# Designs tried in a protein design run: peptides against a protein of PDB entry 5ONS. Part 84

Target 1, 181 residues: chain A of PDB entry 5ONS
Amino acid sequence: MFKKFDEKENVSNCIQLKTSVIKGIKNQLIEQFPGIEPWLNQIMPKKDPVKIVRCHEHIEILTVNGELLFFRQREGPFYPTLRLLHKYPFILPHQQVDKGAIKFVLSGANIMCPGLTSPGAKLYPAAVDTIVAIMAEGKQHALCVGVMKMSAEDIEKVNKGIGIENIHYLNDGLWHMKTYK

## One batch from the design tools (peptide; made by RFdiffusion4, then SolubleMPNN)

Design b2_p18_7_s2 (from b2_p18_7, 6 letters changed)
Fold by OpenDDE base, seed 3:
Structure b2_p18_7_s2 (fold): chain B 181 residues (1-181), chain A 18 residues (1-18)
Amino acid sequence: as target 1 above (181 residues)
Amino acid sequence: SQEEELKKLEEEVKKKLE
């Protein structure tokens, strides 16, 4: 989603949201990520304005105090940014790729099944379309936010093809954006 | 080259993940 993204080239405008819209978004976030509810007041304090940065390709980035928190495309599900996920690693279920897959993930490549079933990888139960945090063998922080294109069960059985779609990865255009006010 | 730039970038990112 952000492989060729550049703040100077791909940001259209920024709008401040009304209270009613913010309430709706918070409810949606709790529905998508139930574990976030106790932390939502810390992540999105009531006293702080919530803004949406509108980008090309129907991408919207949710921000508070200039911090990039969540993003979505074409009014689909919200994804946490890696920067938020590093602060709250429990927001998403995890999957771990082996060492060999790291360089490919960091180039924006989708994650193939063997990178999730090989020694050094850890595959946890997850259904198709689940948004997941991609961890790496021997690394502390998530390097990617992805979407399961196969269930964990099918990844193990088939062990061929795209297991997880790469949506947002470390050092992509969104990562380099850092803040926006 | 473009390939060399990508390799340097990957190494920088790997260092940050440690």
Scores: peptide ipSAE 0.038, ipTM 0.688, DockQ to the pose 0.027
Fold by OpenDDE base, seed 4:
Structure b2_p18_7_s2 (fold): chain B 181 residues (1-181), chain A 18 residues (1-18)
Amino acid sequence: as target 1 above (181 residues)
Amino acid sequence: SQEEELKKLEEEVKKKLE
């Protein structure tokens, strides 16, 4: 989503959200990520305005105090930014790729099934379309936010093709935004 | 700390991208 993304070229505008809209978004976030509920007031304090950075290709980034928290495309599901995920790693279920897959993930490539079933990888139960954090052996922080294109069960059984779609990865265009005020 | 580990990861990633 952000492989060719550039803040200067791809950001259109930024708007401050109304209270009612914020409430709706918070409810949606809790539905998507139940584990976030106890932390949501810390992540999005009531006293702080919530903004949406509107980008090209119908991308929207949710921000508080300039911190990039979540993003979505075409009003689909929200994804946490890697920066938020690094602070709250439990927001997403995890999958771990093997060492060899790391360089490909960091190039924006989708995660192939063998990279999730090989020694060094860890495949956890997850349904298709689940948003997941991509981990790697020896690393404490997620390298990528992805979406399961196959269930974990099918990845193990079929073991070929795209297992997880790469949505946002370390050092992509979104990562380089850092903050937006 | 978490922040220190993140910086280490970023540095490691940078090296891999070179």
Scores: peptide ipSAE 0.096, ipTM 0.716, DockQ to the pose 0.038
Fold by OpenDDE base, seed 5:
Structure b2_p18_7_s2 (fold): chain B 181 residues (1-181), chain A 18 residues (1-18)
Amino acid sequence: as target 1 above (181 residues)
Amino acid sequence: SQEEELKKLEEEVKKKLE
């Protein structure tokens, strides 16, 4: 989603959200990520305005005090940014790839099934379309936010093809955006 | 700090990609 993303070239505008809209978004976030509810007041303090950065290709980035928190495309599900995920690693269920997969993940490549079943990888139960944090053996912080294209069960059984779609990865265009005020 | 650790990770990954 952000492989060739550039803040100067791909951002269209930024709008400040009304209170009612913010409430709706918070409810959506809680629905998607139930574990975030106790932390939402910290992540999105009531006193702080919430903004949406509108980007090309129908991408929207939710921001508070310039911090990029979540993003979505075409009014689909919200994804946490890696920067937010690093602060709150429990927001997403995890999957772990082996060390060899790191270079491919950081090139924006989708995660193939063998990279999730090989030694050094850890595959946890997850249904298709689940948004997951991609971890790597020996690394503390998530390298990627992805979406399960196969269930964990099918990844293990079939062990061929794309297991997880790479949505947002370390050092992509969104990562380099850092802040937006 | 967390930011320092992230930077370290980035550098480590960068080195491996070279």
Scores: peptide ipSAE 0.103, ipTM 0.715, DockQ to the pose 0.035
Fold by OpenDDE base, seed 1:
Structure b2_p18_7_s2 (fold): chain B 181 residues (1-181), chain A 18 residues (1-18)
Amino acid sequence: as target 1 above (181 residues)
Amino acid sequence: SQEEELKKLEEEVKKKLE
């Protein structure tokens, strides 16, 4: 999603959200990520304005005090930014790729099944379309935010093709954006 | 620390991109 993304080239505008809209978004976030509820007031303090940075390709980034928190495309589900995920790693279920897959993930490539079933990888139960944090063998921080394109069960059984779609990865355009005030 | 690990990860990423 952000492989060729640049803040200067791909940001269209920024809008401050109304209270009612913020409430709706918070409810959606809790629905998507139930574990975030106790932390949401810390992540999005009531006193702080919430903004949406509108980007090309129908991408929207939710920000508070310039911090990039979540993003979505075409009004689909929200994804946490890696920066937020690093602070709150529990908001997504995890999958772990082996060491050999790291370089491909960091190039923006989708995650192939063998990278999730090989020694050094850890595959946890997850349904298709589940947003997941991609961990890596020997690393402490998520390298990528992805979406299950196959269930964990099917990844193990078939063990061929794209298991997880790479949505946002470390050092992509969104990562480099850092803040937006 | 978490901050140190993040820095290490970033450095590793940079090296792979070179």
Scores: peptide ipSAE 0.093, ipTM 0.703, DockQ to the pose 0.038; fails the geometry check

Design b2_p18_7_s3 (from b2_p18_7, 6 letters changed)
Fold by OpenDDE base, seed 3:
Structure b2_p18_7_s3 (fold): chain B 181 residues (1-181), chain A 18 residues (1-18)
Amino acid sequence: as target 1 above (181 residues)
Amino acid sequence: SQEEELEKLKKEVEEKLK
């Protein structure tokens, strides 16, 4: 989603949201990520304005105090940014790729099944379309936010093709954006 | 080259993840 993204080229405008819209978004976030509810007041304090940065290709980024928190495309589900996920690693279920897959993930490549079933990888139960945090063998922080294109069960059985779609990865255009006020 | 710069960035990022 952000492989060729550049703030100077791909940001259209920024709008401040009304209270009613913010309430709706918070409810949606709790529905998508139930574990976030106790932390939502810390992530999105009531006293702080919530803004949406509108980008090309129907991408929207939620921001509070210039911090990039969540993003979505074409009114789809919200994804946490890696910067938020590093602060709250429990927001998403985890999957771990082997050491050899790291270079490919950091180039924006989708995650193939062998990178999730090989020694050094850890595959946890997850259904198709689940948004997941991609961890890596021997690394402390998530390096990617992805979407399961196959269930964990099918990844183990088939062990061929795209297991997880790469949506947002470390050092992509969104990562380099850092802040926006 | 552009490819060399990309490789340097990847290495720096990998080190940061340790």
Scores: peptide ipSAE 0.035, ipTM 0.644, DockQ to the pose 0.027
Fold by OpenDDE base, seed 1:
Structure b2_p18_7_s3 (fold): chain B 181 residues (1-181), chain A 18 residues (1-18)
Amino acid sequence: as target 1 above (181 residues)
Amino acid sequence: SQEEELEKLKKEVEEKLK
Protein backbone atom coordinates (compact mmCIF):
# COMPACT_ATOMS: atom_id res chain seq x y z
CA MET B 1 0.00 0.00 0.00
CA PHE B 2 2.88 2.36 0.76
CA LYS B 3 5.68 0.97 -1.37
CA LYS B 4 5.80 4.06 -3.55
CA PHE B 5 4.23 6.42 -1.05
CA ASP B 6 5.73 9.82 -0.37
CA GLU B 7 4.23 12.45 1.91
CA LYS B 8 5.03 15.30 -0.44
CA GLU B 9 3.65 13.54 -3.47
CA ASN B 10 0.75 11.51 -2.16
CA VAL B 11 -0.94 13.58 0.56
CA SER B 12 -3.94 15.51 -0.69
CA ASN B 13 -5.31 17.28 2.36
CA CYS B 14 -5.94 17.05 6.08
CA ILE B 15 -9.25 17.51 7.87
CA GLN B 16 -10.15 17.81 11.51
CA LEU B 17 -12.92 15.45 12.50
CA LYS B 18 -16.13 16.33 14.26
CA THR B 19 -16.85 14.83 17.65
CA SER B 20 -19.53 12.54 16.29
CA VAL B 21 -17.21 11.18 13.64
CA ILE B 22 -14.50 10.58 16.20
CA LYS B 23 -16.94 8.65 18.35
CA GLY B 24 -17.85 6.47 15.41
CA ILE B 25 -14.24 5.79 14.60
CA LYS B 26 -13.45 4.91 18.20
CA ASN B 27 -16.31 2.45 18.24
CA GLN B 28 -15.06 0.89 15.03
CA LEU B 29 -11.56 0.61 16.43
CA ILE B 30 -12.85 -1.15 19.53
CA GLU B 31 -14.85 -3.51 17.37
CA GLN B 32 -11.85 -4.34 15.23
CA PHE B 33 -9.38 -4.43 18.09
CA PRO B 34 -11.15 -5.24 21.35
CA GLY B 35 -7.93 -5.20 23.31
CA ILE B 36 -7.41 -1.55 22.52
CA GLU B 37 -10.41 -0.33 24.52
CA PRO B 38 -8.63 0.24 27.84
CA TRP B 39 -5.89 2.14 26.02
CA LEU B 40 -7.94 4.18 23.62
CA ASN B 41 -8.21 7.22 25.88
CA GLN B 42 -4.45 7.22 26.16
CA ILE B 43 -3.96 6.80 22.42
CA MET B 44 -6.68 9.29 21.55
CA PRO B 45 -7.18 11.67 24.47
CA LYS B 46 -10.54 13.40 24.46
CA LYS B 47 -8.93 16.82 24.70
CA ASP B 48 -6.90 16.32 21.54
CA PRO B 49 -8.25 16.91 18.06
CA VAL B 50 -8.36 13.99 15.69
CA LYS B 51 -7.43 14.51 12.06
CA ILE B 52 -7.61 12.51 8.88
CA VAL B 53 -4.83 12.87 6.38
CA ARG B 54 -6.29 12.13 2.98
CA CYS B 55 -3.92 10.58 0.50
CA HIS B 56 -3.97 9.31 -3.04
CA GLU B 57 -5.34 5.86 -3.78
CA HIS B 58 -8.19 6.56 -1.34
CA ILE B 59 -5.88 6.16 1.65
CA GLU B 60 -6.75 7.92 4.90
CA ILE B 61 -4.48 8.21 7.92
CA LEU B 62 -5.90 8.89 11.37
CA THR B 63 -3.70 11.23 13.40
CA VAL B 64 -3.66 12.75 16.88
CA ASN B 65 -1.15 15.46 17.73
CA GLY B 66 0.72 14.64 14.58
CA GLU B 67 1.10 10.96 15.44
CA LEU B 68 0.02 8.56 12.74
CA LEU B 69 -2.15 6.00 14.46
CA PHE B 70 -4.29 4.11 11.99
CA PHE B 71 -4.89 4.04 8.27
CA ARG B 72 -7.47 2.65 5.90
CA GLN B 73 -8.14 2.44 2.20
CA ARG B 74 -11.47 3.03 0.51
CA GLU B 75 -13.19 3.23 3.88
CA GLY B 76 -12.27 -0.34 4.64
CA PRO B 77 -10.98 -1.63 7.93
CA PHE B 78 -8.47 0.36 9.93
CA TYR B 79 -4.91 -0.87 10.23
CA PRO B 80 -2.59 0.29 12.95
CA THR B 81 0.61 1.95 11.90
CA LEU B 82 3.78 0.13 12.81
CA ARG B 83 4.70 3.05 15.03
CA LEU B 84 1.53 2.59 17.06
CA LEU B 85 1.87 -1.18 16.99
CA HIS B 86 5.37 -0.94 18.39
CA LYS B 87 3.93 0.89 21.39
CA TYR B 88 0.94 -1.42 21.72
CA PRO B 89 2.00 -4.75 20.23
CA PHE B 90 -1.09 -6.54 21.50
CA ILE B 91 -3.42 -4.64 19.17
CA LEU B 92 -3.04 -7.31 16.50
CA PRO B 93 -2.68 -11.04 16.54
CA HIS B 94 0.80 -12.11 15.56
CA GLN B 95 2.36 -14.29 12.91
CA GLN B 96 6.07 -14.96 12.72
CA VAL B 97 8.16 -15.43 9.61
CA ASP B 98 11.51 -17.13 9.48
CA LYS B 99 14.76 -15.22 9.10
CA GLY B 100 14.91 -15.87 5.40
CA ALA B 101 11.62 -14.13 4.78
CA ILE B 102 12.66 -10.87 6.46
CA LYS B 103 14.38 -9.35 3.45
CA PHE B 104 11.38 -10.06 1.25
CA VAL B 105 8.92 -8.60 3.74
CA LEU B 106 11.04 -5.46 3.95
CA SER B 107 10.95 -5.18 0.18
CA GLY B 108 7.18 -5.09 0.28
CA ALA B 109 6.66 -8.61 -0.95
CA ASN B 110 3.72 -10.67 0.12
CA ILE B 111 4.47 -13.44 2.55
CA MET B 112 4.56 -16.87 1.01
CA CYS B 113 3.33 -19.90 2.89
CA PRO B 114 6.72 -21.57 3.28
CA GLY B 115 7.94 -18.53 5.20
CA LEU B 116 5.20 -19.21 7.74
CA THR B 117 5.59 -22.97 8.04
CA SER B 118 9.36 -23.37 8.02
CA PRO B 119 11.56 -23.78 11.07
CA GLY B 120 11.89 -20.45 12.80
CA ALA B 121 8.41 -19.36 11.78
CA LYS B 122 5.36 -19.49 14.02
CA LEU B 123 1.89 -19.75 12.57
CA TYR B 124 -1.03 -19.06 14.86
CA PRO B 125 -4.71 -19.73 14.21
CA ALA B 126 -6.26 -16.98 12.12
CA ALA B 127 -9.06 -16.69 9.62
CA VAL B 128 -8.89 -15.21 6.15
CA ASP B 129 -8.91 -11.40 6.13
CA THR B 130 -7.55 -11.14 9.66
CA ILE B 131 -5.22 -8.19 10.09
CA VAL B 132 -2.03 -9.44 11.68
CA ALA B 133 1.28 -8.21 12.96
CA ILE B 134 4.18 -9.86 11.20
CA MET B 135 6.96 -10.72 13.56
CA ALA B 136 10.27 -12.23 12.58
CA GLU B 137 12.47 -14.87 14.06
CA GLY B 138 14.84 -13.22 16.49
CA LYS B 139 13.19 -9.81 16.35
CA GLN B 140 11.15 -8.05 19.01
CA HIS B 141 9.25 -5.54 16.91
CA ALA B 142 6.77 -6.12 14.14
CA LEU B 143 8.21 -5.77 10.66
CA CYS B 144 4.93 -5.56 8.86
CA VAL B 145 1.18 -5.23 9.11
CA GLY B 146 -0.51 -7.77 6.89
CA VAL B 147 -3.77 -9.44 6.01
CA MET B 148 -4.31 -13.18 6.00
CA LYS B 149 -5.06 -14.27 2.45
CA MET B 150 -5.39 -17.86 3.54
CA SER B 151 -6.44 -19.23 6.87
CA ALA B 152 -3.67 -20.50 9.08
CA GLU B 153 -5.05 -23.97 8.57
CA ASP B 154 -4.90 -23.69 4.81
CA ILE B 155 -1.42 -22.22 4.92
CA GLU B 156 -0.26 -25.32 6.73
CA LYS B 157 -2.12 -27.70 4.45
CA VAL B 158 -1.44 -26.13 1.08
CA ASN B 159 1.87 -24.50 1.95
CA LYS B 160 2.08 -22.80 -1.43
CA GLY B 161 1.26 -19.33 -2.64
CA ILE B 162 0.54 -16.11 -0.81
CA GLY B 163 -0.34 -16.65 2.81
CA ILE B 164 -0.34 -13.05 3.98
CA GLU B 165 -0.63 -9.85 2.00
CA ASN B 166 1.93 -7.20 2.88
CA ILE B 167 0.09 -3.97 3.66
CA HIS B 168 2.54 -1.82 5.63
CA TYR B 169 6.16 -2.68 6.32
CA LEU B 170 9.10 -1.21 8.14
CA ASN B 171 10.81 1.55 6.17
CA ASP B 172 8.02 1.96 3.64
CA GLY B 173 6.56 5.33 2.71
CA LEU B 174 4.22 5.44 5.68
CA TRP B 175 7.03 4.63 8.08
CA HIS B 176 9.11 7.46 6.67
CA MET B 177 6.25 9.89 7.05
CA LYS B 178 6.77 9.74 10.85
CA THR B 179 4.43 12.60 11.79
CA TYR B 180 1.92 14.95 10.25
CA LYS B 181 0.83 18.12 12.04
CA SER A 1 15.28 -2.40 26.05
CA GLN A 2 12.46 -2.03 23.60
CA GLU A 3 13.96 1.16 22.27
CA GLU A 4 17.31 -0.48 21.77
CA GLU A 5 15.74 -3.33 19.87
CA LEU A 6 13.94 -0.89 17.64
CA GLU A 7 17.18 0.88 16.87
CA LYS A 8 18.83 -2.41 16.04
CA LEU A 9 15.98 -3.32 13.77
CA LYS A 10 16.16 0.04 12.04
CA LYS A 11 19.86 -0.36 11.46
CA GLU A 12 19.39 -3.85 10.15
CA VAL A 13 16.72 -2.63 7.77
CA GLU A 14 18.96 0.15 6.56
CA GLU A 15 21.76 -2.27 5.87
CA LYS A 16 19.50 -4.54 3.89
CA LEU A 17 18.32 -1.64 1.78
CA LYS A 18 21.86 -0.80 0.67
Scores: peptide ipSAE 0.054, ipTM 0.661, DockQ to the pose 0.038
Fold by OpenDDE base, seed 2:
Structure b2_p18_7_s3 (fold): chain B 181 residues (1-181), chain A 18 residues (1-18)
Amino acid sequence: as target 1 above (181 residues)
Amino acid sequence: SQEEELEKLKKEVEEKLK
């Protein structure tokens, strides 16, 4: 989603959200990520304005005090940014790729099944379409936010093709955006 | 601060992933 993303070229505008809209978004976030509810007031304090940075290709980034928190495309599901995920690693279920897959993930490549079933990888139960944090062997911080294209069960059984779609990865255009005031 | 420590850790991870 952000492989060719550049803040200067791909940001269209920024809007401050109304209270009612913020409430709706918070409810959606809790629905998507139930574990975030106790932390939501810390992440999005009521006293702080919430903004949406609108980008090309219908990408929207939710921000508070310039911090990039979540993003979505075409009003689909929200994804946490890696920066937020690093603060709150429990927001997403995890999957771990082997050491050899790291360079490909960082190039924006989708995660192939063998990279999730090989020694050094760890595959945890997850259904199709689950948003997951991609971890790597020997690394503490998530490298990527992805979406399960196959269930964990099918990844093990089939062990061929795209297991997880790469949505947002370390050092992509969104990562380099860092903040937006 | 905790935030500063996190930033340092992220940088370290980035470097190791190159």
Scores: peptide ipSAE 0.059, ipTM 0.701, DockQ to the pose 0.042
Fold by OpenDDE base, seed 4:
Formats: sequence, structure tokens, C-alpha cells
Structure b2_p18_7_s3 (fold): chain B 181 residues (1-181), chain A 18 residues (1-18)
Amino acid sequence: as target 1 above (181 residues)
Amino acid sequence: SQEEELEKLKKEVEEKLK
């Protein structure tokens, strides 16, 4: 989603959200990520304005105090930014790729099934379309936010093709967009 | 800081990819 993203070229505008809209978004976030509920007031304090950075191709980035928190496309599901995920790693279920897959993930490539079933990888139960944090063996922080294109069970059984779609990865255009006020 | 650790992580990954 952000492989060719550049803040200067792809950001259209920024709007401050009304209280009612913020409440709706918070409810959506809790629905998507139940574990975030106790932390949501810390992540999005009531006293702080919430903004949406509107980008090309119907991408929207949710921000508080300039911090990029979540993003979505075409009013689809919200994804946490890697920067937020690094602070709250429990927001997403995890999947772990082997060392060999790291370079491909960091190039924006989708995660192939063998990279999730090989020694050094860890595949946890997850349904198709689940948003997941992509970890790597020996690394503490997530390298990527992805979406399961197959269930974990099917990844193990089929073990070929795209297992997880790469949505946002370390050092992509969104990562380089550190803050926005 | 957290940001510094992330930069170290990136550097470590880059070094391993050489």
C-alpha cells in the first residue's frame, strides 16, 4: 500500500474530526482489536484532537498529536501503523517468518507460505482476512503489518502461494512519514 | 529510546542482508 508512497506527493489534506465521528472510530477500533480497549484512552486521550490525513487512492491515516496511529483504504478495516504496533505489540495477532524471508518482506513482497512453515518461522492459528503483525526470528519488533490471504491451517496444508499480503512494512513510505501535524 | 532501538534494528537487518 505504501511502497511508492511519498508524503509530499500523496497527501491531499488533513481534517479534524468531530466528537461523534471519533466515538464511532473508537468503537470500530475496539471491535477490530478488543485488546486495545484498556489502552485506547492513553492512545487517544479525550483532550487531544483527532485528525485524518487524507491521501491519494482513498488512503486515510488517523493521527493524534501528530502521531500516526491507524490507517485504512476505501473505508475498509483499520490497520495499526508499525510505530503504534511497536508500542502496543499485542494489538494484533502475530505470525513469524524465517530469517530468509526478511529481505523480501522489507522489499514489500507478499509472504509466501514456505516462509511461514519453515524452521525458524512460527505459524499461529488465524482465519483468512485477519490482520496480523509479521515478526521474524531473532527480532523483537514487527517488520510488517499484513493480512492473511489463507487461514493458518490452509497455509500448513497447501504450503504454496501467497499466505499473507504485505500491507505496511518497515522502511516503506508510511514508515518514513514519521509525524504529521 | 524506542526510536533509537528501531533504527538499530533496521541497521542490524541491513547488515545481515549484505
Scores: peptide ipSAE 0.032, ipTM 0.588, DockQ to the pose 0.034

Design b2_p18_7_s4 (from b2_p18_7, 8 letters changed)
Fold by OpenDDE base, seed 5:
Structure b2_p18_7_s4 (fold): chain B 181 residues (1-181), chain A 18 residues (1-18)
Amino acid sequence: as target 1 above (181 residues)
Amino acid sequence: SQEEELEELREEVEEELE
């Protein structure tokens, strides 16, 4: 989603959201990520304005005090940014790739099934379309936010094809955006 | 720190991608 993304080239505008809209978004976030509820007032304090950065390709980035928190495309599901995920790693279920897969993930490549079943990888139960944090053995912080294209069960059984779609990865255009005020 | 660790990770990745 952000492989060729550049803040100067791909941001269209930024709007400050009304209170009612913010409340709706918070409810959506809690629905998607139930575990975030106790932390949401810390992540999105009531006193702080919430903004949407509108980007090309119908991408929207939710920001508070310049911090990039979540993003979505075409009013689809919200994804946490890696920067938020690093602060709150429990927001997403995890999948782990082996060390050898790191360079491919960080080039924006989708994660193939063998990379999730190989030694050093850890495959946890997850349904298709689940948004997941991609971890790597020996690394503490998530490398990527992805979407399960197959269930964990099918990844293990079939072990062929795209297991997880790469959505947002370390050092992509969104990562380099860092903040937006 | 967390930021330092992330920076180290980024540097390692950049070396692998070159």
Scores: peptide ipSAE 0.044, ipTM 0.680, DockQ to the pose 0.033
Fold by OpenDDE base, seed 3:
Structure b2_p18_7_s4 (fold): chain B 181 residues (1-181), chain A 18 residues (1-18)
Amino acid sequence: as target 1 above (181 residues)
Amino acid sequence: SQEEELEELREEVEEELE
């Protein structure tokens, strides 16, 4: 989603949200990520304005005090940014790729099934379309936010093709944006 | 600390992308 993203070229405008809209978004975030509820007042304090950065290709980034928190495309599901995920790693279920897959993930490539079933990888139960944090063998912090294109069960059985779609990865265009006030 | 470990990861990734 952000492989060729550049703040100067791909950001259109920024709008401050009304209270009613913020309440709706918070409810949606709790529905998508139930574990975030106790932390939501810390992540999005009531006293702080919430803004949406509108980008090309129908991308929207949710921000508070310049911090990039979540993003979505075409009003689909919200994804946490890697910067938020590093602070709250429990927001998403995890999958782990082997050491050999790291370079490919960091180039924006989708995660193929063998990279999730090989020695050094760890595959955890997850249904199709689940948003997941991509961990790597020997690394503590997530390298990527992805979406399951196959269930964990099917990845293990078929072991061929795209297992997880790469949505946002370390050092992509969104990562380099860092902040927006 | 977590911040120190994250900074080390960022540096490692930058080196790999060069």
Scores: peptide ipSAE 0.041, ipTM 0.659, DockQ to the pose 0.038
Fold by OpenDDE base, seed 4:
Structure b2_p18_7_s4 (fold): chain B 181 residues (1-181), chain A 18 residues (1-18)
Amino acid sequence: as target 1 above (181 residues)
Amino acid sequence: SQEEELEELREEVEEELE
């Protein structure tokens, strides 16, 4: 989603959200990520305005105090940014790729099934379309936010093709957006 | 090259995530 994304070229405008809209978004976030509920007031304090950065290709980024928290496309599900995920790693279920897959993930490539079934990988139960944090063998922090294109069960059985779609990865265009006020 | 510099940066970031 952000492989060729540039803040200067791909951001259209920024809008401050109304209270009612913020409430709706918070409810949606809790629905998508139940574990975030106890932390939501810390992540999105009531006293702080919430903004949406509108980008090309129907991308929207949710921000508070300039921090990029979540993003979505075409009013679909919200994805956490890697920067938020690094602070709250429990927001998403995890999958782990082997060491050999790291360089491909960091190039924006989708995660192939063998990279999830090898001895250095860890594949956890997850349904298709689940948003997941991509961990790497021997690393502490997530390298990527992805979406399961196959269930964990099917990844194990079929073991070929795209297992997880790479949505947002370390050092992509979104990562290089540190803040936006 | 610019591509090599980007790869080096990615490696540095990768090391920071250890």
Scores: peptide ipSAE 0.036, ipTM 0.655, DockQ to the pose 0.028
Fold by OpenDDE base, seed 1:
Structure b2_p18_7_s4 (fold): chain B 181 residues (1-181), chain A 18 residues (1-18)
Amino acid sequence: as target 1 above (181 residues)
Amino acid sequence: SQEEELEELREEVEEELE
């Protein structure tokens, strides 16, 4: 999603959200990520304005005090930014790729099934379309936010093709954006 | 620390991308 993303070239505008809209978004976030509820007031304090940074390709980034928190495309599900995920790693269920897959993930490549079934990888139960944090063998912080394109069960059984779609990864355009005020 | 680990990860990523 952000392989060729550039803040200066791909951001269209920034809009401060109304209270009612913010409440709706918070409810959606809790629905998507139930474990975030106790932390949401810390992540999005009521006293702080919430903004949406509108980008090309129908991408929207939710920000508070310039901090990039979540993003979505075409009003689909929200994804946490890696920066937020690093602070709150429990927001997403995890999957772990082996060391050999790291280079490819960091190039923006989708995660192939063998990288999730090989020694050093850890594949946890997850349904198709689940948003997941991609961990790596020997690393403590998520390398990528992805979406299951196959269920964990099917990844193990078929073990061919794209298991997880790479949505947002370290050092992509969103990562380099850092803040937006 | 978590911050140190994150910094190490960032450095490793940067090195691999160079």
Scores: peptide ipSAE 0.051, ipTM 0.675, DockQ to the pose 0.039

Design b2_p18_8_s1 (from b2_p18_8, 10 letters changed)
Fold by OpenDDE base, seed 2:
Structure b2_p18_8_s1 (fold): chain B 181 residues (1-181), chain A 18 residues (1-18)
Amino acid sequence: as target 1 above (181 residues)
Amino acid sequence: SQEEELAELKRKVEESLK
């Protein structure tokens, strides 16, 4: 989603949200990520304005005090930014790729099934379309936010093709967009 | 505190992935 993203070229505008809209978004976030509810007041303090950065390709980034928190495309589900996920690693279920897959993930490549079933990888139960944090063997921070294109069960059984779609990865255009006020 | 709880959760997640 952000492989060729550039803040200067791809940001259209930024709007401050009304209280009612913020409430709706918070409810949606809790629905998507139930475990975030106790932390939501810390992540999005009531006293702080919430903004949406609108980008090309129908991408929207939710921000508070310049911090990039979540993003979505075409009014789809919200994804946490890696920067938020690094602060709150429990927001998403995890999958772990082996060391050999790291360079490909960091190039924006989708995660192939063998990279999730090989020694050094860890495949956890997850249904198709689940948003997941992609961890790596020997690394403590998520490398990528992805979406299961196959269930964990099918990844294990079929073991070929795209297992997880790469949505947002370290050093992509969104990562380089550190803050926005 | 919230900060302490967060730190503990981070630790648990990291440990679970080892």
Scores: peptide ipSAE 0.026, ipTM 0.579, DockQ to the pose 0.166
Fold by OpenDDE base, seed 3:
Structure b2_p18_8_s1 (fold): chain B 181 residues (1-181), chain A 18 residues (1-18)
Amino acid sequence: as target 1 above (181 residues)
Amino acid sequence: SQEEELAELKRKVEESLK
């Protein structure tokens, strides 16, 4: 989603949200990520304005005090940014790729099934379409936010093709954006 | 700090990709 993304060229405008809209978004976030509820007032304090940065290709980034928190495309599900996920790693279920897959993930490539079933990888139960944090063998922080294109069960059984779609990865255009006020 | 840890991670990853 952000392989060719540049703040100067791909951001259209920034809009401050009304209180009623913010309430709706918070409810949606709790529905998508139940574990975030106790932390939501810390992440999005009531006293702080919430903004949406509108980008090309129908991408929207939710921000508070310049921090990039969540993003979505075409009013689909919200994804946490890697920067938020690093602070709150429990927001998403995890999957772990082997060391050999790291360089491909960091180039924006989708995660192939063998990278999730090989020695050094760890595959955890997850249904298709689940948003997941991609961890890597020997690394402390998530390298990528992805979407399961196959269930964990099918990845193990079939063990070929795209297991997880790469949505946002470390050092992509969104990562380099850092902040926006 | 968390920010320092992230900065260090970014540096290490960038170096590994050279």
Scores: peptide ipSAE 0.032, ipTM 0.581, DockQ to the pose 0.036
Fold by OpenDDE base, seed 4:
Structure b2_p18_8_s1 (fold): chain B 181 residues (1-181), chain A 18 residues (1-18)
Amino acid sequence: as target 1 above (181 residues)
Amino acid sequence: SQEEELAELKRKVEESLK
């Protein structure tokens, strides 16, 4: 989603959200990520304005105090940014790729099934379309936010093709955006 | 500052990827 993303070229505008809209978004976030509820007031304090950075290709980034928190495309599900996920790693269920897959993930490539079933990888139960944090063998922090294109069960059985779609990865255009005030 | 916090986070992430 952000492989060729550049803040100067791909950001259209920024709007401050009304309180009613913010409430709706918070409810959506709790529905998507139940574990975030106790932390949501810390992540999005009531006293702080919430903004949406509108980008090309119908991408929207949710920000508070300049921090990029979540993003979505075409009013679909929200994804946490890697920067938020690193602070709150429990927001997403995890999948772990082997060390050989790291360089490909960091190039924006989708995660292939063998990278999730090989020694050094760890595949946890997850349904198709689940948003997941991509961890790596021997690494502490998530490398990527992805979406299951196959269930964990099917990944194990078929073991070929795209297992997880790469949505946002370390050092992509969103990562380099850092803040937006 | 927020920028300093982000810089520190980035440092920690980069170190974990070595």
Scores: peptide ipSAE 0.044, ipTM 0.661, DockQ to the pose 0.040
Fold by OpenDDE base, seed 5:
Structure b2_p18_8_s1 (fold): chain B 181 residues (1-181), chain A 18 residues (1-18)
Amino acid sequence: as target 1 above (181 residues)
Amino acid sequence: SQEEELAELKRKVEESLK
């Protein structure tokens, strides 16, 4: 989603949200990520304005105090940014790729099944379309936010093709954006 | 505190990945 993204070229505008809209978004976030509810007032304090950075290709980034928290495309599901995920790693279920897959993930490549089934990888139960944090052998922080394109069961059984779609990864355009006020 | 709870949650996640 952000492989070719550049803040200077791909951001259109930024709007401050009304209270009613913020309430709706918070409810959506709790629905997607039930475990985030106790932390939402910390992540999105009531006293602080919430903004949406509108980007090309129908991408929207939710921000508070300049911090990039969540993003979505075409009003689909919200994804946490890696920066938020690093602070709250429990927001998403995890999958772990082997050491050899790291360089490909960090180039924006989708995660192939063998990278999830090989020694050094750890595959956890997850259904298709589940948003997941991609961890890596020997690394403490998530490298990528992805979406399961196959169930964990099918990844292990078929062990061929794209297991997880790479949505947002370290050092992509969103990562380099860092903040926006 | 929330900070302590967050630290514990991070620990649990880390342990679950071992």
Scores: peptide ipSAE 0.024, ipTM 0.629, DockQ to the pose 0.208

